# Peptides against a protein of PDB entry 2FGR: the designs that were tried, part 150

Target 1, 331 residues: chain A of PDB entry 2FGR
Amino acid sequence: SSVTLFGIVDTNVAYVNKDAAGDSRYGLGTSGASTSRLGLRGTEDLGGGLKAGFWLEGEIFGDDGNASGFNFKRRSTVSLSGNFGEVRLGRDLVPTSQKLTSYDLFSATGIGPFMGFRNWAAGQGADDNGIRANNLISYYTPNFGGFNAGFGYAFDEKQTIGTADSVGRYIGGYVAYDNGPLSASLGLAQQKTAVGGLATDRDEITLGASYNFGVAKLSGLLQQTKFKRDIGGDIKTNSYMLGASAPVGGVGEVKLQYALYDQKAIDSKAHQITLGYVHNLSKRTALYGNLAFLKNKDASTLGLQAKGVYAGGVQAGESQTGVQVGIRHAF

## One batch from the design tools (peptide; made by RFdiffusion4, then SolubleMPNN)

Design b2_p18_3_s2 (from b2_p18_3, 12 letters changed)
Fold by OpenDDE base, seed 3:
Structure b2_p18_3_s2 (fold): chain B 331 residues (1-331), chain A 18 residues (1-18)
Amino acid sequence: as target 1 above (331 residues)
Amino acid sequence: EEEQERLNKELTELLASL
């Protein structure tokens, strides 16, 4: 049996030029290049190719020292793995987010990430962003000549919000082809939630692909999220992402990513463009900088996620510029 | 690395004692 303590401390100085009042915000933020975390993991060889595993991981907030406490809300799983693949029990990334966020060149973190995995409808469920789930059972296949898949089901445990039953139930999965420089995946998910105390289904379809040319990598995402409401009509968002990354001088990486969020329910678009640079001081320590521009149109109020500084919205139709400069250390 | 290995060992021992 082995147990590994691991973590990341990622802290930055962040600036956004507009908050909800139109004022600038700046300060010390967290998780600009990677989510700061503390974790424990281990495996036990049970013989015959069977392994048991555990994984406990929580978010670290370096700016306030976890003033609100520490938990294992990032991942808290026990697993069995072998020739059949891996079964996980416990809170984790849902299979769809685990696979499809891998095409985000900003690793679903900081001011630059693809923001499609979002609660677009003021859903009242705890995980209406489609990223994680409680009470989750997940299964991941082995890789068969590039082909792989993942499936998950989360129990609602008869949770109710208003008149909505089955809140927190998730069903979803992906199919993928990962071979050499090519990766491509299709994900489908449904979550049960509530909006305004009424039952709502959050449907998600995501297509992702990337190709590594050695000198550069291209990555793309196409996503539709749909909150299906019995009353008031559906809340649909089409999200698009295209990104490129390239190594710089063997010690750095430059990233450029564009995303479009077409928010159909409010007939409003938001455009995001982010330039990022990571400079590796070592295998464990990096400096980074992100520059993001978010342009909201019409009724769109999206804000950049400068965690620890400002992650709220802006006024309708306003643009926001964000900067993060920080240190990432992995242990 | 050595400190991390020590911490891993201490934590492994702690977890094994629970």
Scores: peptide ipSAE 0.007, ipTM 0.418, DockQ to the pose 0.628; fails the geometry check
Fold by OpenDDE base, seed 1:
Structure b2_p18_3_s2 (fold): chain B 331 residues (1-331), chain A 18 residues (1-18)
Amino acid sequence: as target 1 above (331 residues)
Amino acid sequence: EEEQERLNKELTELLASL
């Protein structure tokens, strides 16, 4: 049996030029290049090709020392694996987010990531961003000549909000092809939630692809999210992402990513463009800088996610500029 | 990124080694 302690501490100085009042915010933030985390994991060989596993992981907030507490909300799983693949029990990334966020060149954190995995409708469920679920059972296949898949189901456990009686139920999965420089995936998910105390389905479809040319990598996402409400009509967002990364001088990486969020319920678009640079001081320590521009049109109020400094919205139709400069250390 | 990519890669490699 092996038990491994692992983690990342990522802390930055961050600035955004506008908050909800139109004022600038700046200070010490967290998780600009990678989500800061502390975890424990291990495996046991049970013989015959069967293994048991566990994974416990929580987020670290280096700016305040986890003043709001520490938990294992990132992942808390026990698993069995073998030639059949892997079965996991416990809170985790849902299979759709686990696979489809891998195409985000900003690792689903900081001011540069794809923001499509979001609660677009003021859903009242705890995980209405479609990223994780409680009470989750997941299954992942082996890779068969490039082909692989993942499936998940989360129990609602009769959780109610208002008149909604199945809050927190998830069903979803992906199919993928991963071979050499090519990766491509299709994900489908449905979550049961509530909006305004009324039953609502959060439906999601996501297509992702990447290709590594050696000198550069290209990555893309296409997503539709619909909050289907019984009263008031659907809240639909179409999200698009295209990114490129390239190694620089053997010790650095430059990244450029664009995203478009077409928010149909308010007939409004937001455009995000981010330039990032990572400088590796070692295999475990890096310096980084991110520069992001978010242009809201019409009624759009999206804000960049400068965690620990400001992650709220801006005034309708306002643009926001964000900067992060930080240190990432892995152990 | 590298560690998340490494973790994703390790997870992908783990799933590929099965």
Scores: peptide ipSAE 0.009, ipTM 0.375, DockQ to the pose 0.056; fails the geometry check
Fold by OpenDDE base, seed 5:
Structure b2_p18_3_s2 (fold): chain B 331 residues (1-331), chain A 18 residues (1-18)
Amino acid sequence: as target 1 above (331 residues)
Amino acid sequence: EEEQERLNKELTELLASL
């Protein structure tokens, strides 16, 4: 049996030019290039190609030393794996987010990521962003000539909010083709939640693709999220992303990503464009900088996620500029 | 890598002794 301690400490100086009051915010933030984390993982060879595994991972907040505590909410799984693939039990990324966020060139963190995996409807469930679930069983196939899939089910355990039952139930999965420079995936998910104390289904469909040309990588996402409410009509968001990355000088990477969030319930769009640069000082240590622009139109109030500094919204129709400069260290 | 494996082992032993 092997046990590995691993982690990332990613801390930055961050600035946003507007908060909800129209004032600037700046300070020390966390997780600008990669989510800061501490984890333990291990495997046991059981013979015959069967392995047991565990994974415990929590988020680190380097700016405040985890003042609100440490937990394993990123992942807390036990697994069996073999020629059949992998079965996981415990809190984890849901299969849809695990696969489809891989097309985000900003690693689903900082001020540059695709923000489509969001609670668009003031859902009252803890994981209404569609990223993780409690009480999750997941299965991942091997890769068969490029084809692979993942499926998951999360138990609600009779959680109720208002008149809504089955809150936190998840069912979802993806199919994918991963072969050499090409990756393409389709993900479908439904999660039960509540909005205003009323039962609501969060439906999600996501298409992703990427191609690595060697000199550059292109990546794209198409997503629809719909909170289906019995009263008040559906809250639908169509999200689009296109990104490119390229190696620079053998030690750097430049990234450019655009996203559009078409918020149908408020007939309002938001445009996000982010330029990022990573400079590798070693295999484990990097310097990075991100510059993001978020343009809200009409009633849109989206804010950039400068975690540890400011991650709230802005006034309706306001634009926000964000900067992060930081150090990422992996161990 | 070897030094990191050693450190991981020491930390694992420390955590197991807690």
Scores: peptide ipSAE 0.009, ipTM 0.432, DockQ to the pose 0.389
Fold by OpenDDE base, seed 4:
Structure b2_p18_3_s2 (fold): chain B 331 residues (1-331), chain A 18 residues (1-18)
Amino acid sequence: as target 1 above (331 residues)
Amino acid sequence: EEEQERLNKELTELLASL
């Protein structure tokens, strides 16, 4: 058996020029290039090509030393793996988010990431962003000639909110083709939640693709989220992302990513553009900077996610500029 | 790497002793 301790401490100085009151916010933030984490993982060879595994991972908040405590909400799984693939039991990324967030050049964190994996409808479920689930069973296939897939089911355990009686149930999966420079995936998911105390289905479809040209990588996402409400009509958002990254001088990486969030229920769009740079001081340590601009139109109130400084919305139709400069260290 | 490997070994030994 093996046990590995691992982690990332990512801390930054962050600034946003507008909060919900129109005031600037600045301070020490976390997870600007990668989510800060502490984890334990291990494997046991059971023979015959079968392995047992465990993975325990929690978020680290370097700005306050985890003042609110530490938990394994990022991942807490036991697994069996072999020639058949991998089965996981426990809280984890749902298969759809695990695969489709891989096309986000900003690693689903900081002020630059694709924000499509979101609670668009004031859903009352804990994981209505479609990223993780409790009580999850997941299966991941091996990669066969480029083709791979993942499937998941999360039990609701009769969790109720208002009149909703299946809150937290997830079913979803993806199919993918990963071969050399090409990656492409299609994901489908449904999560049961509540909005206004009423049963609501969060349906998600996501298409992702990337191609590595060696000198640069292109990546894209197309997503539709739909909160299907019995009363009040559907809340639909179409999200689009296109990004490029390129190595710089063998020690750096530049990233540029654009996203559009077409919020149909409020007939309002938001545009996000982010420029990022990572400078590798070593294999484990990097300096980074992010510059993001978010333009809300009409009734849109989206805010950049400067974790530890300000992650709230802005006034309707307002634009927000954000900056992060930080250190990432992996161990 | 070496320090992490040492720590991993120590943790593995500790967990095996429990």
Scores: peptide ipSAE 0.006, ipTM 0.417, DockQ to the pose 0.689

Design b2_p18_3_s3 (from b2_p18_3, 5 letters changed)
Fold by OpenDDE base, seed 4:
Structure b2_p18_3_s3 (fold): chain B 331 residues (1-331), chain A 18 residues (1-18)
Amino acid sequence: as target 1 above (331 residues)
Amino acid sequence: DAAQEALNAALTAAAAAR
């Protein structure tokens, strides 16, 4: 058996020019280039090509020293793997988010990421962003000539909110083709949740693709989320992303990403543009900077996710500018 | 328009596969 301690400490100075009151926010933030984490993982060879695995990973908040506590909510899995692929038991990324967030050039964190994996409807479930689930069973296939898939089911365990009796149930999966410079994936998921104490289905479809030209990488996402409510009609969001990244001088990476969030229930769009730069001081340490602009239209109130500083909304139709400058260290 | 059409096509294909 092996046990590996691993982690990332990512801390930044962050600024946003507007909060919900129209005031600026600034301070020390976390997880601007990669989510700060502490983890333990290991494997045991069981013979015959079978392996057992475990993975325990929690988020680190370097600004307050984890004042709200430490937990393994990022991942807490036991696994069996072999020629059949991998089965995982425990809290993890759901298969759809695990695959489809890989097309986000901002690593699903900081002020630059694709924000499509969101609770668009004030869903009352803890994981209504479609990113993770409790009580999850996941299966991941091997790669067969580029083709791969992942499937998951999460038990609701009779979690109730109002009249909803299946909160936290997830079913979903993806199919993908990953070969050389090309990646393409289709993901489908449904989560059971509640909105206003009423049973609601969070349906998600996501198409992702990327191509690495060597000199640059292009990446794209097309997503629809739909909170299906029995009363008050569906809350639908169409989210689009296009990004490019390029290596700079052998030690840096520049990233540019655009996203559009078409919020159908409020007939309102939000546009996000982010420029990022990462400068590698070593294999483990990087400096980074992110500059993001979020333009809300009409009734849209989206805010940039400056974790540790401000992650709330803004006034309807307001634009927000965000900056993060930080250090990422991996161990 | 083209991105919405591509999304609609993907949704239709996914609905036809269920």
Scores: peptide ipSAE 0.005, ipTM 0.381, DockQ to the pose 0.012
Fold by OpenDDE base, seed 2:
Structure b2_p18_3_s3 (fold): chain B 331 residues (1-331), chain A 18 residues (1-18)
Amino acid sequence: as target 1 above (331 residues)
Amino acid sequence: DAAQEALNAALTAAAAAR
């Protein structure tokens, strides 16, 4: 068996011009271009084309040295893989988030990412953003002429919150076509949770596509998230993203991404636009800068996710500007 | 509407397969 130690340390100076009080925040932040992490992984060849695997991964907070401790909440899986694909047991990205976040040009991290994978309803479950699940079984197919799929189920283990008795149960999957410059995917998921101590279904549908023209890449997402509540009506959000990236001088990448969050329960929209640049000093080390603008309308209170500096909301109808400048190192 | 109907149909089929 082989064991590989791996990680990323990503630390930045970040600024946001408004918090929930209308004040500016600035300082040392983490995970602006990639989530900082420490992991262990390995594989064993069992013969006949069968392999066993393990993966243990936790988040690093380089600004405070992990003052809240270290855990393997990013991924803690054992797997079997072969010509049939891969089966995984343990906490991981759910199949829908694993596939559909791949269309986000900001890699689901920092101030620039698509924020559609969110707890839109003050859900009381630990993973009501639809990104990961505990007690997860996942299956991923091989690629068949471009066609691929992934499926997952997470056990609730009779977890209760208020009158909700199935909290944390997940079912979902995606179908995709990945061939040459084209990627397209459809994801469907349901998670059981609680809102106000009452049983609630978090339903999610996501369409993603990208095309690489060589000189530039285009990427898009269409998502609907719906928290179905027995009392007070449904909390529905329609999220849209369009992004472009281009290589610069063989060592750089420029990114521009727009997102719209149409929050139906409060009849309010938020608009996000982000400009990013990455400069590769090597295969392992990069400098980066992000500039993001978030315009809330009406009752919308969304904030940019400057992790380690400020990740809260703003006052209703307020706009927020964010900047991150940092170093990413991979080992 | 059509996307929500497709989601509901897929989730109903997945629930019936349990």
Scores: peptide ipSAE 0.005, ipTM 0.417, DockQ to the pose 0.013
Fold by OpenDDE base, seed 3:
Parts: C-alpha cells; sequence; structure tokens
Structure b2_p18_3_s3 (fold): chain B 331 residues (1-331), chain A 18 residues (1-18)
C-alpha cells in the first residue's frame, strides 16, 4: 500500500475594476492558476491486476488560512481499478465535468476559465454548477485505441427543496476519443434540482475538442445548459469557447481563450477574453499572470471569479477587467 | 435545435431505462 500527501498552494494579488456597486476590488486572492488544495491518496495492490484506491482532497484558502474550516469536498472517493477501468464511490467531479473541463486551458480556475459549468438559473441545489456531486458512483473505462468513456450516477437520498423531492440526483456520462495530439468528447448530463422551490431539471450537453500541434495547442468547447422549470419557462444558455496555448522559451506557457455565453432567458450575451502566462521556476513552482476582460451585454451580470477578492456579479450590461499575479507551488 | 433534441432524446431514453 502507498499513501501520498499532496497539494497546491496558489496565492495571488488580484484586481477587478468593477463589483456589483461599480467599485474596484483588490487584495490577496487564491487559486488563480490551479485550485489550492490539500490531499491524501493511496493505492493497494490486491493482486491479479486489481487495485484499491482512496482519494481525499479539500480546497485550501491561503489568504485566510481556511477560516471557514477544512473539508474533503473536492474529492472523497474509494475506488477499485484494473483492466476493466475504475469504479469510484464518493463525492467527486461528475464524469461530464471531469472530462469536458480538460479542454479549458485555464484549468477551470481563476479569472480565465470557461464559465459554462454554472448555476445559470438560481438553482437551489448545492452542486447546480454541474461540477461535482455527493453520493456519486462513477465508472471510467480504459482507453481502447483512443476510445474511452465515463458514467456517473448520484443518489438524491430523497433530498427535498420546496416541492422538489429528488434534489441532487445526477445522471451523466461522456464518450471520448483521445489519441496522440487529438482529443474529442461528448458529454451529456441531467441533474435534479429546484428553482423557486419547484422541481427543475438541469440538462447539459457539452462537446469538447483539442489538438496539439507541438508548437501550439488549440482547444474548443460547445455547451448547452438548460434548466427545465415547470413554471416560468426554460432557462437556456449556449456557451462557446476557443483557446490557444503555446510553450515559450522552454519554461513558459502563454494562453489565450475566448468564451461567449448566450443567455437565452434574458436575451443577453457575455464575452470573455483572457490572456494568461505561466513561468515555471521549477517542476513544482510557477509564477503566473492572468488578464481577463468580461463584456456583459443587455441584462447580463456575469463577474470574473477572482476567488478571495471578488467573485460576485456586476451591474447589468457592465464590463469587468480582472488581473491576477501569483505564485503556484505544488508538493 | 438539434443539440437540445438529441439531449432530450438521450435523457428520455435514460429515464425509460430506470
Amino acid sequence: as target 1 above (331 residues)
Amino acid sequence: DAAQEALNAALTAAAAAR
């Protein structure tokens, strides 16, 4: 058996030029290049190609020292793995988010990420962003000539909100082709939630692809999220992303990513563009900088996620500029 | 839209398999 302590401490100075009042915010923020975390993981060889595993991972907030406490809400799984793939029991990334966020060149964190995996509808479920689930069973296939898949089911455990009686139930999966420089995936998910105390289905479809040209990588996402409400009509968002990354001088990486969020229920678009740079001082330590522009149109109120400084919305139709400069250390 | 129809079809099939 093995047990590995691991983590990331990522802390930055962050600035946004507008909050919900139109005022600037600045300070010490967290998780600008990678989510800060502490974890324990291990494996046991059971023989015959079978392995047991565990993974316990929580978020670290280096700016406040985890003032609200520490938990394993990032991942808390036990697993069996072998030639059949991997079965996981416990809270984790849902299969759809685990696969489809891999096309985000900003690692689903900081001010630069694709924000499509969101609660678009004021859903009352704890995980209505479609990223993680409690009570999750997941299965991941091996890679067969490039083809791979993942499936998940989360139990609702009869959790109720208002008249909704199945809150937190997830079903979803992806199919993918990962071969050499090419990756492509289709993900489908449904999550049961509530909006305004009424049963609501969060339906999600996501297409992702990337190609590594050696000198540069291109990546793209197409997503539709739909909150199907019994009253008040559907809340639909179409999200699009295109990104490029390139190595710089053997120790750096530059990233450029554009996203469009077409929020159909409010007939309003938001445009996000982010420039990022990572400078590797070592295999474990990097400096980074992110510059993001978020342009809301009409009734759109989206804000950049400068965690630890400001992650709220802005006034309708307002634009926000964000900066992060920080240190990432992995152990 | 074809993507929503495909999603609805897949979710209906998944619901019918329960």
Scores: peptide ipSAE 0.000, ipTM 0.424, DockQ to the pose 0.013
Fold by OpenDDE base, seed 1:
Structure b2_p18_3_s3 (fold): chain B 331 residues (1-331), chain A 18 residues (1-18)
Amino acid sequence: as target 1 above (331 residues)
Amino acid sequence: DAAQEALNAALTAAAAAR
């Protein structure tokens, strides 16, 4: 049996020009290019092409040294794998987020990522962003001539909030085609939650695609998230993303991404534009910079996710500018 | 509309399989 220790420490100086009061925020932030993490993983060959695996991964906060503690909430799985694919037991990325966030050129972190995987409705469930689940069973197929799929079910364990039962129950999956320069995927998910103590279904559909031209990569996402409340109107958001990346001088990568968040329940749009650059000092160490603009319209209050500095909203209809400059180190 | 109907159909089928 082999156990591998692995991690990323990513720490930055971050600035946003507006918070909820209209004031600027600045300081030391975390996870601007990749989520900072510490993990343990291993595999055991059981013979006959069967393998056991484990994966334990937690987030690192380099600004405060994990003052709120350390946990394995990023992933805590045991698995069996073979010619049939992989079965996982334990908290992980849900299959839909694991596949469809791969089209985000900003690695689902910092001020630049696609923010569609969100709790749009003040859902009271711990994972109402559709990213992870507790009590998760997942299955991933092998790749068959480009075709692959993933499926997941999370048990609610009779969790209740107000009058809502089955809170935290997830069902979802994706189908994909991954061959050479092309990737395309369709994901569907439902999560049971509560809004205002009332039962609510978080329904999600996501289409993703990317193509690598060698000199540049294009990537796109189309998502609908709908919180279907037993009492009251649906809270629907349509999210759109288009991004491009290109290698620079053999040591760098430039990224440009646009996203639109059409928040139907408040008839309000937000526009996000992010320019990013990564400079590789080595295979393990990089410098990076991100510049993001978020334009809220009408009643929209979205904020850029400058983790460790400011990740809250802004005043309705206000625009926010964010900057991150940092170091990423992998071990 | 068609994407929402496909989502609703898939989620209904998944709920009926439970």
Scores: peptide ipSAE 0.006, ipTM 0.432, DockQ to the pose 0.013

